# Ledger of designs, part 26: peptides against a protein of PDB entry 5EFW

Target 1, 141 residues: chain A of PDB entry 5EFW
Amino acid sequence: TTLERIEKNFVITDPRLPDNPIIFASDSFLQLTEYSREEILGRNARFLQGPETDRATVRKIRDAIDNQTEVTVQLINYTKSGKKFWNLFHLQPMRDQKGDVQYFIGVQLDGTEHVRDAAEREGVMLIKKTAENIDEAAKEL

## One batch from the design tools (peptide; made by RFdiffusion4, then SolubleMPNN)

Design b1_p12_3_s4 (from b1_p12_3, 8 letters changed)
Fold by OpenDDE base, seed 5:
Formats: C-alpha cells, sequence, structure tokens
Structure b1_p12_3_s4 (fold): chain B 141 residues (1-141), chain A 12 residues (1-12)
C-alpha cells in the first residue's frame, strides 16, 4: 500500500486482535529487521526481542499498551540474522472519532546505535513527530 | 515516498 512506502521505520498493530499483532509494516522496517512482510504480519512484535533485551523496558511497553498510553524507550532488538541493534522506539495509540483506541503506531529511529544526550532528544522528537504524521496518513486511508 | 508525498497522494 501507499502507507507501507513511507520512508520511515514503523509498524501498526491491532490491540483488538489476539496478542496485538502487526497489521502494517513499512518497507523500511522490513529492511531494518531483515524480515519479509509475510514473516511479520499477524505476529506480535516481540520476535525482535532477544537475550540482551531489557525486560523492564519491555514491561514499560506492555504497560503502555494495557493503559492505552504512549511511551518512548530505547531497547536492544535483533534482526532475523541475529544482529543486535539499539531501537529508539516510540509507541502511541491511534484513536477514532469517539476517542477509542483502534490501533497502535510504533516508530523506530533510523539507525542502529545507542543514542544519548542531545542526539537522543533529537531522535525522540523526530519519531514522535513521525508517529503523528503516520496517524494522520493512516486516517486518510 | 515521504510522508508529505503520501499525504498528498491520499488527499487527491
Amino acid sequence: as target 1 above (141 residues)
Amino acid sequence: MTIEEVLKELRE
């Protein structure tokens, strides 16, 4: 789809389906993670986690989903080939006209390095803005 | 495609 061609790393998940599966993934996200679209759609994004993924950070993500709130974290993820990368990740709910959560938007910063200080702040601003833009774009579908 | 391009396309 046109949405998938946005040159940003993102997924859209459906919390109304069992285990909040990915229902859309950008081409860039597929390239980053080394998975095909067929391998990703319908699955929970936890397949990106591995031995060095901080469980407390994962719990923050889960809590945000359960509470239907946004969260921004940085955690270790793994590509299909097993390569570790630092994922500066922002997640926020997509709400309908009634204010009910329909989907979650997850955005991953470009790059694979752990970012700190000014670079982290800049990255956070970027992925938050990206999420807002994707929210707007998705609502136009 | 940029987000701006996608938005433009969807609004046409």
Scores: peptide ipSAE 0.137, ipTM 0.755, DockQ to the pose 0.046
Fold by OpenDDE base, seed 3:
Structure b1_p12_3_s4 (fold): chain B 141 residues (1-141), chain A 12 residues (1-12)
Amino acid sequence: as target 1 above (141 residues)
Amino acid sequence: MTIEEVLKELRE
């Protein structure tokens, strides 16, 4: 679809389904993580976590989902081949007209390096803007 | 903005 071909790393998950599975993934996300679409659709995104993934950071993500809020973190993720990468990750709920959460949008920064200071701020702004754009686009589809 | 505009931005 047009949404899948958006040149940003992102997924959409459905918290109304068991275990909040990925229901949509961009082509860029698949390339980043080295998975096929068939391998990840219907799964919880936790398969990206591994030995060096900070559990406290993961808890922040889980808390945001449970509380239906947004969060921005950096965490170690792993590709299918086991390659570690730093994921500057932004998560936010997609709400309907009544304000009820329908989906979550997860955006991953371009690149695999840990970012700090000004670079981090720029990255955060980018992924937040991307999430907002996806929110608007997805609502219209 | 229109969906077309959003998609355009995301492809840039």
Scores: peptide ipSAE 0.057, ipTM 0.682, DockQ to the pose 0.036
Fold by OpenDDE base, seed 2:
Structure b1_p12_3_s4 (fold): chain B 141 residues (1-141), chain A 12 residues (1-12)
Amino acid sequence: as target 1 above (141 residues)
Amino acid sequence: MTIEEVLKELRE
């Protein structure tokens, strides 16, 4: 679809379904993670986690979902082939007109190392803006 | 496609 062709790494999940599965993934996300669309749709995004993924950081993501809030973190993720990458990750809820959460938008900025200071601030601004744009685009569909 | 391009197409 047109939404899938947006040249950013992102997924949309459905917290109203069991285990908050991925219901949409961009082409870029598939390229980054080395999965096909059929392999990841319907699954919880935890398959990106591995041995060196910080469990405390994962808990922050879980808490944000439970509390229906946004969060920005950096964590180690793994591709299908087992390659590690640093994921500057932003998650935020997509709300309906009533203010109820319908979906979550997850945006990923990949890197070979943990980013800090100005680089981190720049990355955060980018992925947050991306999430807002995805939110708008998705609502137009 | 850029997000801006996608949004433009959706508004046409």
Scores: peptide ipSAE 0.019, ipTM 0.587, DockQ to the pose 0.043
Fold by OpenDDE base, seed 4:
Structure b1_p12_3_s4 (fold): chain B 141 residues (1-141), chain A 12 residues (1-12)
Amino acid sequence: as target 1 above (141 residues)
Amino acid sequence: MTIEEVLKELRE
């Protein structure tokens, strides 16, 4: 679909389903993570985590979902082949007209190094803007 | 690629 072909790494999840599974993934996300769409849809995104993924950071993500808030973190993720990458990750709820959470949008910006300072701020701005664009584009869901 | 490099490419 047009949404899937947006050249950004993102997923949409459904917190109203058990374990908040991925219901939508961009082509770029599939390429980044080395998974097929069939391998990803219906799964919780935790399959990206591995030995060096900071558990405290993961808890921040979980807390944001539970509290229906946005969060921006940077954590180690793994591709299907086991390659590590730093994931500058932004998650935010997609709300309906009544303000109720329908979905979550997750945007990933990947790199080989942990980023700080100006680079991190720029990345955060980018992924937040991307999330807003995805929110607008995905209103038909 | 570093995230800095990715950002650079996106700005081009």
Scores: peptide ipSAE 0.028, ipTM 0.667, DockQ to the pose 0.021

Design b1_p12_4_s1 (from b1_p12_4, 6 letters changed)
Fold by OpenDDE base, seed 1:
Structure b1_p12_4_s1 (fold): chain B 141 residues (1-141), chain A 12 residues (1-12)
Amino acid sequence: as target 1 above (141 residues)
Amino acid sequence: SALEETVEKFLS
């Protein structure tokens, strides 16, 4: 399917269910985070957070979900094995024809370092475009 | 939802 062809790190979550659980995760996301699909489906994505994850940045994500808006941040996440990585993260709502939020799309760009300047701008452009592609693909289902 | 059902099919 079109959705399966997207070889990027992303998840789809359902904000209409308790705690906005992940309902889909790409193969790339599983590879990045070192989790199996069974380990993460039905869970909130907060399991990626750890000691050095900036709580203020996490609050920005939470606020975006609560306010049904998009957000782009960069935060420290952890793999299953405990490896830290900088996650350039973009989240945006997927809306129906009425404009109501159905799901959220989360796209992750991993890196060993905090990206800045041109590299950050390039990454943001990439993950935003990816999110739009996922939105279009998912709506065709 | 239609998406959830389709996703489940993808993963099965």
Scores: peptide ipSAE 0.075, ipTM 0.711, DockQ to the pose 0.249
Fold by OpenDDE base, seed 4:
Structure b1_p12_4_s1 (fold): chain B 141 residues (1-141), chain A 12 residues (1-12)
Amino acid sequence: as target 1 above (141 residues)
Amino acid sequence: SALEETVEKFLS
């Protein structure tokens, strides 16, 4: 589909389903994480976490989901092959016309390095803008 | 919608 071919790393999850599973993933996300679409659809995104993933950061993500708010963090994620990468990650709810949360959009910076200072600020702006673009595109489907 | 269809797909 057009949505999955957006050249950004992102997923869409459904908090209305048990364990907030991934229901959509971009081709870029699959390439980044080394998973097939079949391997990840229907699963919670926690499979990207591993030994060095900061649990406090993960809790921030969980809290944002529970509170239906957005959050931006950097955390260690792992590819299918076990390769570590720094994930500048932005999560935000997708709301319907009534304002109710239907989905979450998760965007991962297209890079593997830990970013700081100006680079981080730019990355944050980029992934937030990307999330907004995906929100608009997804609502048209 | 495509999203809804995807959900239905993996739930089936």
Scores: peptide ipSAE 0.043, ipTM 0.702, DockQ to the pose 0.217
Fold by OpenDDE base, seed 5:
Structure b1_p12_4_s1 (fold): chain B 141 residues (1-141), chain A 12 residues (1-12)
Amino acid sequence: as target 1 above (141 residues)
Amino acid sequence: SALEETVEKFLS
């Protein structure tokens, strides 16, 4: 779809389905993570985590989902081949016209390096803006 | 919607 072809790394998950599975993934996300769309649709995004993924950071993500809030973190993720990368990740709820949470939007910054200082601030700004754009685009589908 | 269609495809 047009949404999938947006040249940003993102997924959309459905917290109303068991285990909040991925229901949408951009082509860029697939390339980043080395998974096919078939492999990830219907799965919880935790498959990106691995031994060096900080569990406290993961808990922040879980808390945000539970509380239906947004969160921005940076954590180690793994590609299908097992390659580690730093993921500057932003998650926010997508709400319907009534204000109820329908989905979550997860955006991953381009690149594999840990970002700090100005680069991190810029990255955060970018992925947040991206999430907003996806929210608007998705609501028009 | 495209999202709904994707969900349906997954659930089917």
Scores: peptide ipSAE 0.046, ipTM 0.707, DockQ to the pose 0.190
Fold by OpenDDE base, seed 3:
Structure b1_p12_4_s1 (fold): chain B 141 residues (1-141), chain A 12 residues (1-12)
Amino acid sequence: as target 1 above (141 residues)
Amino acid sequence: SALEETVEKFLS
């Protein structure tokens, strides 16, 4: 689809389905994580986590989903081949016209290294803006 | 919509 071809790393999940599975993934996301679309659609995104993924950070993500709020964190993720990378990650709900949550949008920064200070602020601004663009694009599909 | 169709396809 047009949405999948957006040149950013992102997924869309459906909290109305069991275990909030991924229902859309961009081509870039698949390239980053080394998974095929068939391998990840219908799965919870937790498969990206591994031994060095900070559990407290994961809890922040879980809390945001449960509370239907947005969150921005950096955490260790793993590719299919087991390669570690730092994921500057932004998650936000996609709401309908009534304000009810329909989906979640997850955006991952293009870079795979931990970023700090100004670089982190710039990355956060970028992934948040990306999420808003995806929100608008997805609603138009 | 494409998004809706994808969800329906997944559930099929």
Scores: peptide ipSAE 0.028, ipTM 0.670, DockQ to the pose 0.156

Design b1_p12_4_s2 (from b1_p12_4, 5 letters changed)
Fold by OpenDDE base, seed 3:
Structure b1_p12_4_s2 (fold): chain B 141 residues (1-141), chain A 12 residues (1-12)
Amino acid sequence: as target 1 above (141 residues)
Amino acid sequence: SELEETIEKFLS
């Protein structure tokens, strides 16, 4: 089930640094993508993209970052070994008390297929809820 | 990491 696939795959990025690098990655994210923490910290998450990653979808992500808004998409991503997976991806800004963006939260739900309809809705609700939990927790750090 | 540990405590 979708619930059973919850592995808390997420990253936090810092748009205030050059190229919006990953500053935190969950252990589950590392396991999913087959990268070590040292390999990805300080890098932009675009290394997950590959030949079959839809460029229009990537542009939606870029637009959301530039406009400091949230977005939810599905796109093909690649592990370090080159394995493809469908990434149901949610990104949202983390704002301070003044409303200024401090970080972005990226949550990934991996799958072997593009999900639609009820399955997609369920996944979206899940990753959005996860992002909100991360937002709340991170603000208490 | 400490950040992950802290965050995961609030994930439900």
Scores: peptide ipSAE 0.058, ipTM 0.702, DockQ to the pose 0.100
Fold by OpenDDE base, seed 1:
Structure b1_p12_4_s2 (fold): chain B 141 residues (1-141), chain A 12 residues (1-12)
Amino acid sequence: as target 1 above (141 residues)
Amino acid sequence: SELEETIEKFLS
């Protein structure tokens, strides 16, 4: 399927279930985070956070979910082996034909380093476009 | 949902 061919770092979560668990993760996302699919499905993505993760940035993500809006942030995350990486992350709701939120799409930039200035702007455009592509592909399922 | 079921069945 079109969704299966998307070679980007992304997850889909279900905010209608308790604690907004991950219901899909791309192969690239698993490679990035070093987790298996079995280890992350059904879990909230907060397991990627750690000591140096900015709590104010995390609150921005939480607020976006609660308010059913999109958000783009960059924050420290941790792989399964404990490696820190900078995660340029875009989150947006997937809505049905009535406009109600069904899922959230989370997209992470390919790189693991802190991006700034023009590189950050380019990355933001890329992950936003990716999220839109995933939204369209997923709705065809 | 249909999407969740499809994803779990074919993609995960």
Scores: peptide ipSAE 0.072, ipTM 0.730, DockQ to the pose 0.318; fails the geometry check
Fold by OpenDDE base, seed 4:
Structure b1_p12_4_s2 (fold): chain B 141 residues (1-141), chain A 12 residues (1-12)
Amino acid sequence: as target 1 above (141 residues)
Amino acid sequence: SELEETIEKFLS
């Protein structure tokens, strides 16, 4: 689909279903993480976490989901083959016309290092803008 | 299932 082919790393999850499973993933996300679509659909995105993933950062993500707010963090994620990457991650709720949360949009900007300062600000702007674009596109489906 | 239906929404 058009949404799948957006050249950005992103997923859509459904917090209304048990364990907030991934219900959509872009082709780029699959390429980044080295998983097939069948391997990840219906699963919680925690499979990207590993030994060096900071648990406090993960808790920030969980809190944002529970509180239905957006969050932007950097955390270590792992590909299927076990390759580590720094994930500048932005998560935000997708709300319906009534303002109720229907889904979450998660956007990943991968990198070999933790980004700081101007590079971080630039990345944050990018992934936030990407999330907004995805929100608009997804609502048309 | 609800999950399958939701997934299909975005795959169609």
Scores: peptide ipSAE 0.442, ipTM 0.917, DockQ to the pose 0.781
Fold by OpenDDE base, seed 5:
Structure b1_p12_4_s2 (fold): chain B 141 residues (1-141), chain A 12 residues (1-12)
Amino acid sequence: as target 1 above (141 residues)
Amino acid sequence: SELEETIEKFLS
């Protein structure tokens, strides 16, 4: 159902605002990261990064934002309490009828462990499909 | 935003 498609770990950011802040975060995302909605709305998602977050991977994300393209990566993130987790993350732009980027959709795989091989491929397919579902739901507005 | 409101409804 549409509801089931929305019940995932995801954020929506607004690149038209300074520093591409999070403008929406799902309840699941808040639970995963241990932050309240009030703590993260209006902020860039970089607060999830920490000492072991691979900087080259972060650059891939930044490049995708700057180039208005999609990207899929896996990186170390940190909860509010400092717990490390592996974030299999997909980001893609949401475009309007003119083709201009309005938002970015960021989807995080359920779970906190590093995934490899078949599990990673399945996870990538899932988060990409989830992003498409969110995009479709948004365009129905 | 309208997007936020709509998605929030689905999450509630």
Scores: peptide ipSAE 0.068, ipTM 0.688, DockQ to the pose 0.202

Design b1_p12_4_s3 (from b1_p12_4, 6 letters changed)
Fold by OpenDDE base, seed 3:
Structure b1_p12_4_s3 (fold): chain B 141 residues (1-141), chain A 12 residues (1-12)
Amino acid sequence: as target 1 above (141 residues)
Amino acid sequence: SELEERVAKFLS
């Protein structure tokens, strides 16, 4: 309803289900990645990866999930049509009142190039703030 | 299914 219309690229995944599948995606995310909602719900987000996606960076994401921590990285992702884009990606757990991880929030800031220095810092601040806003909004549902 | 239940949470 309101959540999917937030004009940010994000997904919510459920680590309590096999392979941490996507259970929610914003309209913007679908537009960015060129997938339909039906195509991605129930799937692990690894379908965005491709030949030039750095495996070490992917491992950082995997480790964050396994350790139930947040992580911010930049990695090459691919649209359904095969277009590459640099994804400044932030992942963080959504915890309940007891502190137990319920979901993960993934926020994507797309770009045509790898950003560094001030531009990267600005992007990081943006996607982290976005993730916090999504966390608050999602918990109200 | 379990997936359907979880998805429904964010569509309500």
Scores: peptide ipSAE 0.456, ipTM 0.922, DockQ to the pose 0.765
Fold by OpenDDE base, seed 1:
Structure b1_p12_4_s3 (fold): chain B 141 residues (1-141), chain A 12 residues (1-12)
Amino acid sequence: as target 1 above (141 residues)
Amino acid sequence: SELEERVAKFLS
C-alpha cells in the first residue's frame, strides 16, 4: 500500500489491544530490523530490545504510552540477526477527532553510534516531522 | 479478529 511504502522506518501500534501490539509496519522498518511483516504483526515492539538496551530508557517509553504522551529517546535495539544499532526513536499518540488516543506512531532513525548535538537535533526534527506526516497519511485511510 | 480488523484499516 501507499502507507507501507513510505521510505521511513515506522510502525503503528494499538494500545487498545492487549500489550499494545504492532498493527502496521513500513517496508523500511522491516528492512532495518530484518523481520518479515508476518513475524511482527500482533507483537509488542519489545522484541527489538536486548542485553544492552537501557532499562531506564525503556521505562520512559512505557511511561509515555501509559500517560498518552509523546517521547523521544535513543536506545540500543537489535535486528533479527542480533546486530546492535542505536535507535533514535520518537513515539506519539494518534488521536481521533474527539482527542482520544487510537494508536501510537513509532518512528526509528537507525545509526551505528549514539548521536549528539547538531546531529541529534537534526534527527529529532526529522523523526518528529515524519511522525506528523504519517499521522496525516494514516488518518486519510 | 480484532487485530485483523485494525490491520485492515491501514491496508485499505
Scores: peptide ipSAE 0.458, ipTM 0.922, DockQ to the pose 0.747
Fold by OpenDDE base, seed 5:
Structure b1_p12_4_s3 (fold): chain B 141 residues (1-141), chain A 12 residues (1-12)
Amino acid sequence: as target 1 above (141 residues)
Amino acid sequence: SELEERVAKFLS
């Protein structure tokens, strides 16, 4: 599809379903994480977490979902093969015309290092802009 | 299923 071929790492989740499962993933996301689409659809994205994933950061993500707000964090994630990567992650709600949350958009910027300073600021701007673009594209479907 | 219907929304 047009949406899945967007060359960015992203997923769409559905908080109206039990455990806020992934209902859409880009091809790039699958390549990054080394999972097939069949392996991840219907699952909560927590399978990307592992031993070195900071639990306080995970709680920030959970709180944002519960409060229906956006959040930007950086955390360790793991591929299917167990490879660690730093995930500069942005999550924001996708709202309908009434303002009600229908979905969440999660955008991932992967890296081998924890980014800081200018590199982090640039990454944040990028993933936030990406999320807005995805929101617009998804609403046009 | 409900999941399948939601997934289908983004497959166009």
Scores: peptide ipSAE 0.458, ipTM 0.922, DockQ to the pose 0.750
Fold by OpenDDE base, seed 4:
Structure b1_p12_4_s3 (fold): chain B 141 residues (1-141), chain A 12 residues (1-12)
Amino acid sequence: as target 1 above (141 residues)
Amino acid sequence: SELEERVAKFLS
């Protein structure tokens, strides 16, 4: 579909299903993480985590999901082959017309280093805008 | 399945 061909790293998850599984992933996300679509659909995105992933940061993501809020963090993620990358990650709920959470949108900006200051602010603006664009596009389907 | 149905939404 046109949605999966958007040249951004993103997934859509379904918190109404057990363990909030990924139900959609962009082609770019698959390329970044080195997984096939079949390998990740139906799975919780925690497979991206590894030894150096900060558990406190992961808890922030968990809390955001539980509280149905958005969150932006940077954390170490791993590709299928085990390559580490810094993930500037933004997650936000996709709400229906009544305001009820239907899905979550997760946007990943990969990098070789932890970004700070202006670079971080720029990245945050980018992934937040991307999430909004995905929200609009996904709701049209 | 429910998963397949939800996935299909974004593949249509």
Scores: peptide ipSAE 0.451, ipTM 0.920, DockQ to the pose 0.798

Design b1_p12_4_s4 (from b1_p12_4, 5 letters changed)
Fold by OpenDDE base, seed 1:
Structure b1_p12_4_s4 (fold): chain B 141 residues (1-141), chain A 12 residues (1-12)
Amino acid sequence: as target 1 above (141 residues)
Amino acid sequence: SELEERIEKFLS
């Protein structure tokens, strides 16, 4: 599909289903995480977390979902093979014409180290813009 | 299923 071939790391989840499962994943996301599409769809994205993932940061993500707001954080994630990476992660709701939340868009910017200052600001701008582009593309389907 | 229906929305 056109959406899955967008060369950005992203997923779409459905908070109206039990445990907010992933219902769409880009090819880039699969390459990053080393999972197949079959292994991803229908699962909550928490499988990316591991021993060094900060619990307080995860709670911020949970709170954003519960409150139907956007959030941007950096956290340790793990590939299928167990490789750690710093994930600059942006999450935002996808709303319908009435303003009701239909889905969430999650965008990931991977790195070998925690990004700070100008590099972080640049990354945040990139993933936020990416999320908006995905929102537009997804709503056309 | 409901999940399959939602997944299919983005497969076009």
Scores: peptide ipSAE 0.541, ipTM 0.940, DockQ to the pose 0.763
Fold by OpenDDE base, seed 3:
Structure b1_p12_4_s4 (fold): chain B 141 residues (1-141), chain A 12 residues (1-12)
Amino acid sequence: as target 1 above (141 residues)
Amino acid sequence: SELEERIEKFLS
């Protein structure tokens, strides 16, 4: 079902609102990050960043948002309790029928280590497919 | 947002 297809770690943000806040978060995302929905809705996702988060990687994400493009990166994120995890992260715009960006879809694949080679490729395929599923589901709602 | 409302309705 559509619900089953989007049962992954993801958020949807609204770039048309100040500071591109999270407007939807999956249950899995809440479990991963250890936040409640009330704690994160209306906030920019930067609260996941911390001391070891690579700033150049963060800039790549910012550039993608500014340029309204997709990007895939790996970066250190932190749970509410301060636990570090490697976030294989994919971001892509959700566009309307006219091609205008309405939202951004962010998909997270968590891990205890930075992944490379085949494992990275597999993860990238997974999170990209997840993002597409979310995009399709959102348009069908 | 409109999308949030639609998704919440779908997931309920």
Scores: peptide ipSAE 0.117, ipTM 0.769, DockQ to the pose 0.287
Fold by OpenDDE base, seed 4:
Structure b1_p12_4_s4 (fold): chain B 141 residues (1-141), chain A 12 residues (1-12)
Amino acid sequence: as target 1 above (141 residues)
Amino acid sequence: SELEERIEKFLS
């Protein structure tokens, strides 16, 4: 599909379903994480977490979902093969015309190193812009 | 299922 072939790492989740499962994943996301689409659809994205994933950061993500707000964090994630990567992660709600949260958009910028300073700001700007683009594109479907 | 229906929303 057009949406899945957007060359960015992203997922769409459905907080209205139990455990906020992934209901859409881009091809790039699948390549990054080394999972098939069948393996991740219907699952909570927590499968990306592992031993070195900071629990406080994970809680920030959970809080954002619970509070229906956006959040941007960096955390260690793991591929299917167990490879670590730093995930500059942005999550934001997708709202309908009434303002009600329908979905969440999660955008991942992968990297070998924890990003700081100007590089981090640039990355944040990129993934936020990406999320907005995905929001617009997804609402057209 | 509801999940499948939601998934299909973005299959276009």
Scores: peptide ipSAE 0.536, ipTM 0.938, DockQ to the pose 0.754
Fold by OpenDDE base, seed 5:
Structure b1_p12_4_s4 (fold): chain B 141 residues (1-141), chain A 12 residues (1-12)
Amino acid sequence: as target 1 above (141 residues)
Amino acid sequence: SELEERIEKFLS
């Protein structure tokens, strides 16, 4: 589909289903994480976490979901093969015409290093803009 | 299933 071909790392999850599973993943996300689409659809995105993933940061993500708000954090994630990467991660709700949360959009900017200062600001702007674009594209389906 | 239906939405 057009959505899956967007050259950005992103997933769409459904908080209305048990455990907020991934219901869509871009090709880029699959390439980044080394998973097949079949392996991740229906699963909570927590499989990206591992030993060095900061639990406080994970809690911020959980709180954002519970509060139906957006959040931007950096955290260690792991590929299927166990490779670590820094994930500049942005999550935001996708709302319907009534304003009710229907899905969440998660955008990942991968890197070998924790980004700081100007580089971080640029990354944040990028993934936020990406999320907005995905929101618009997804609503056209 | 409900999951399958939601998945299909974004595959259209």
Scores: peptide ipSAE 0.542, ipTM 0.940, DockQ to the pose 0.798

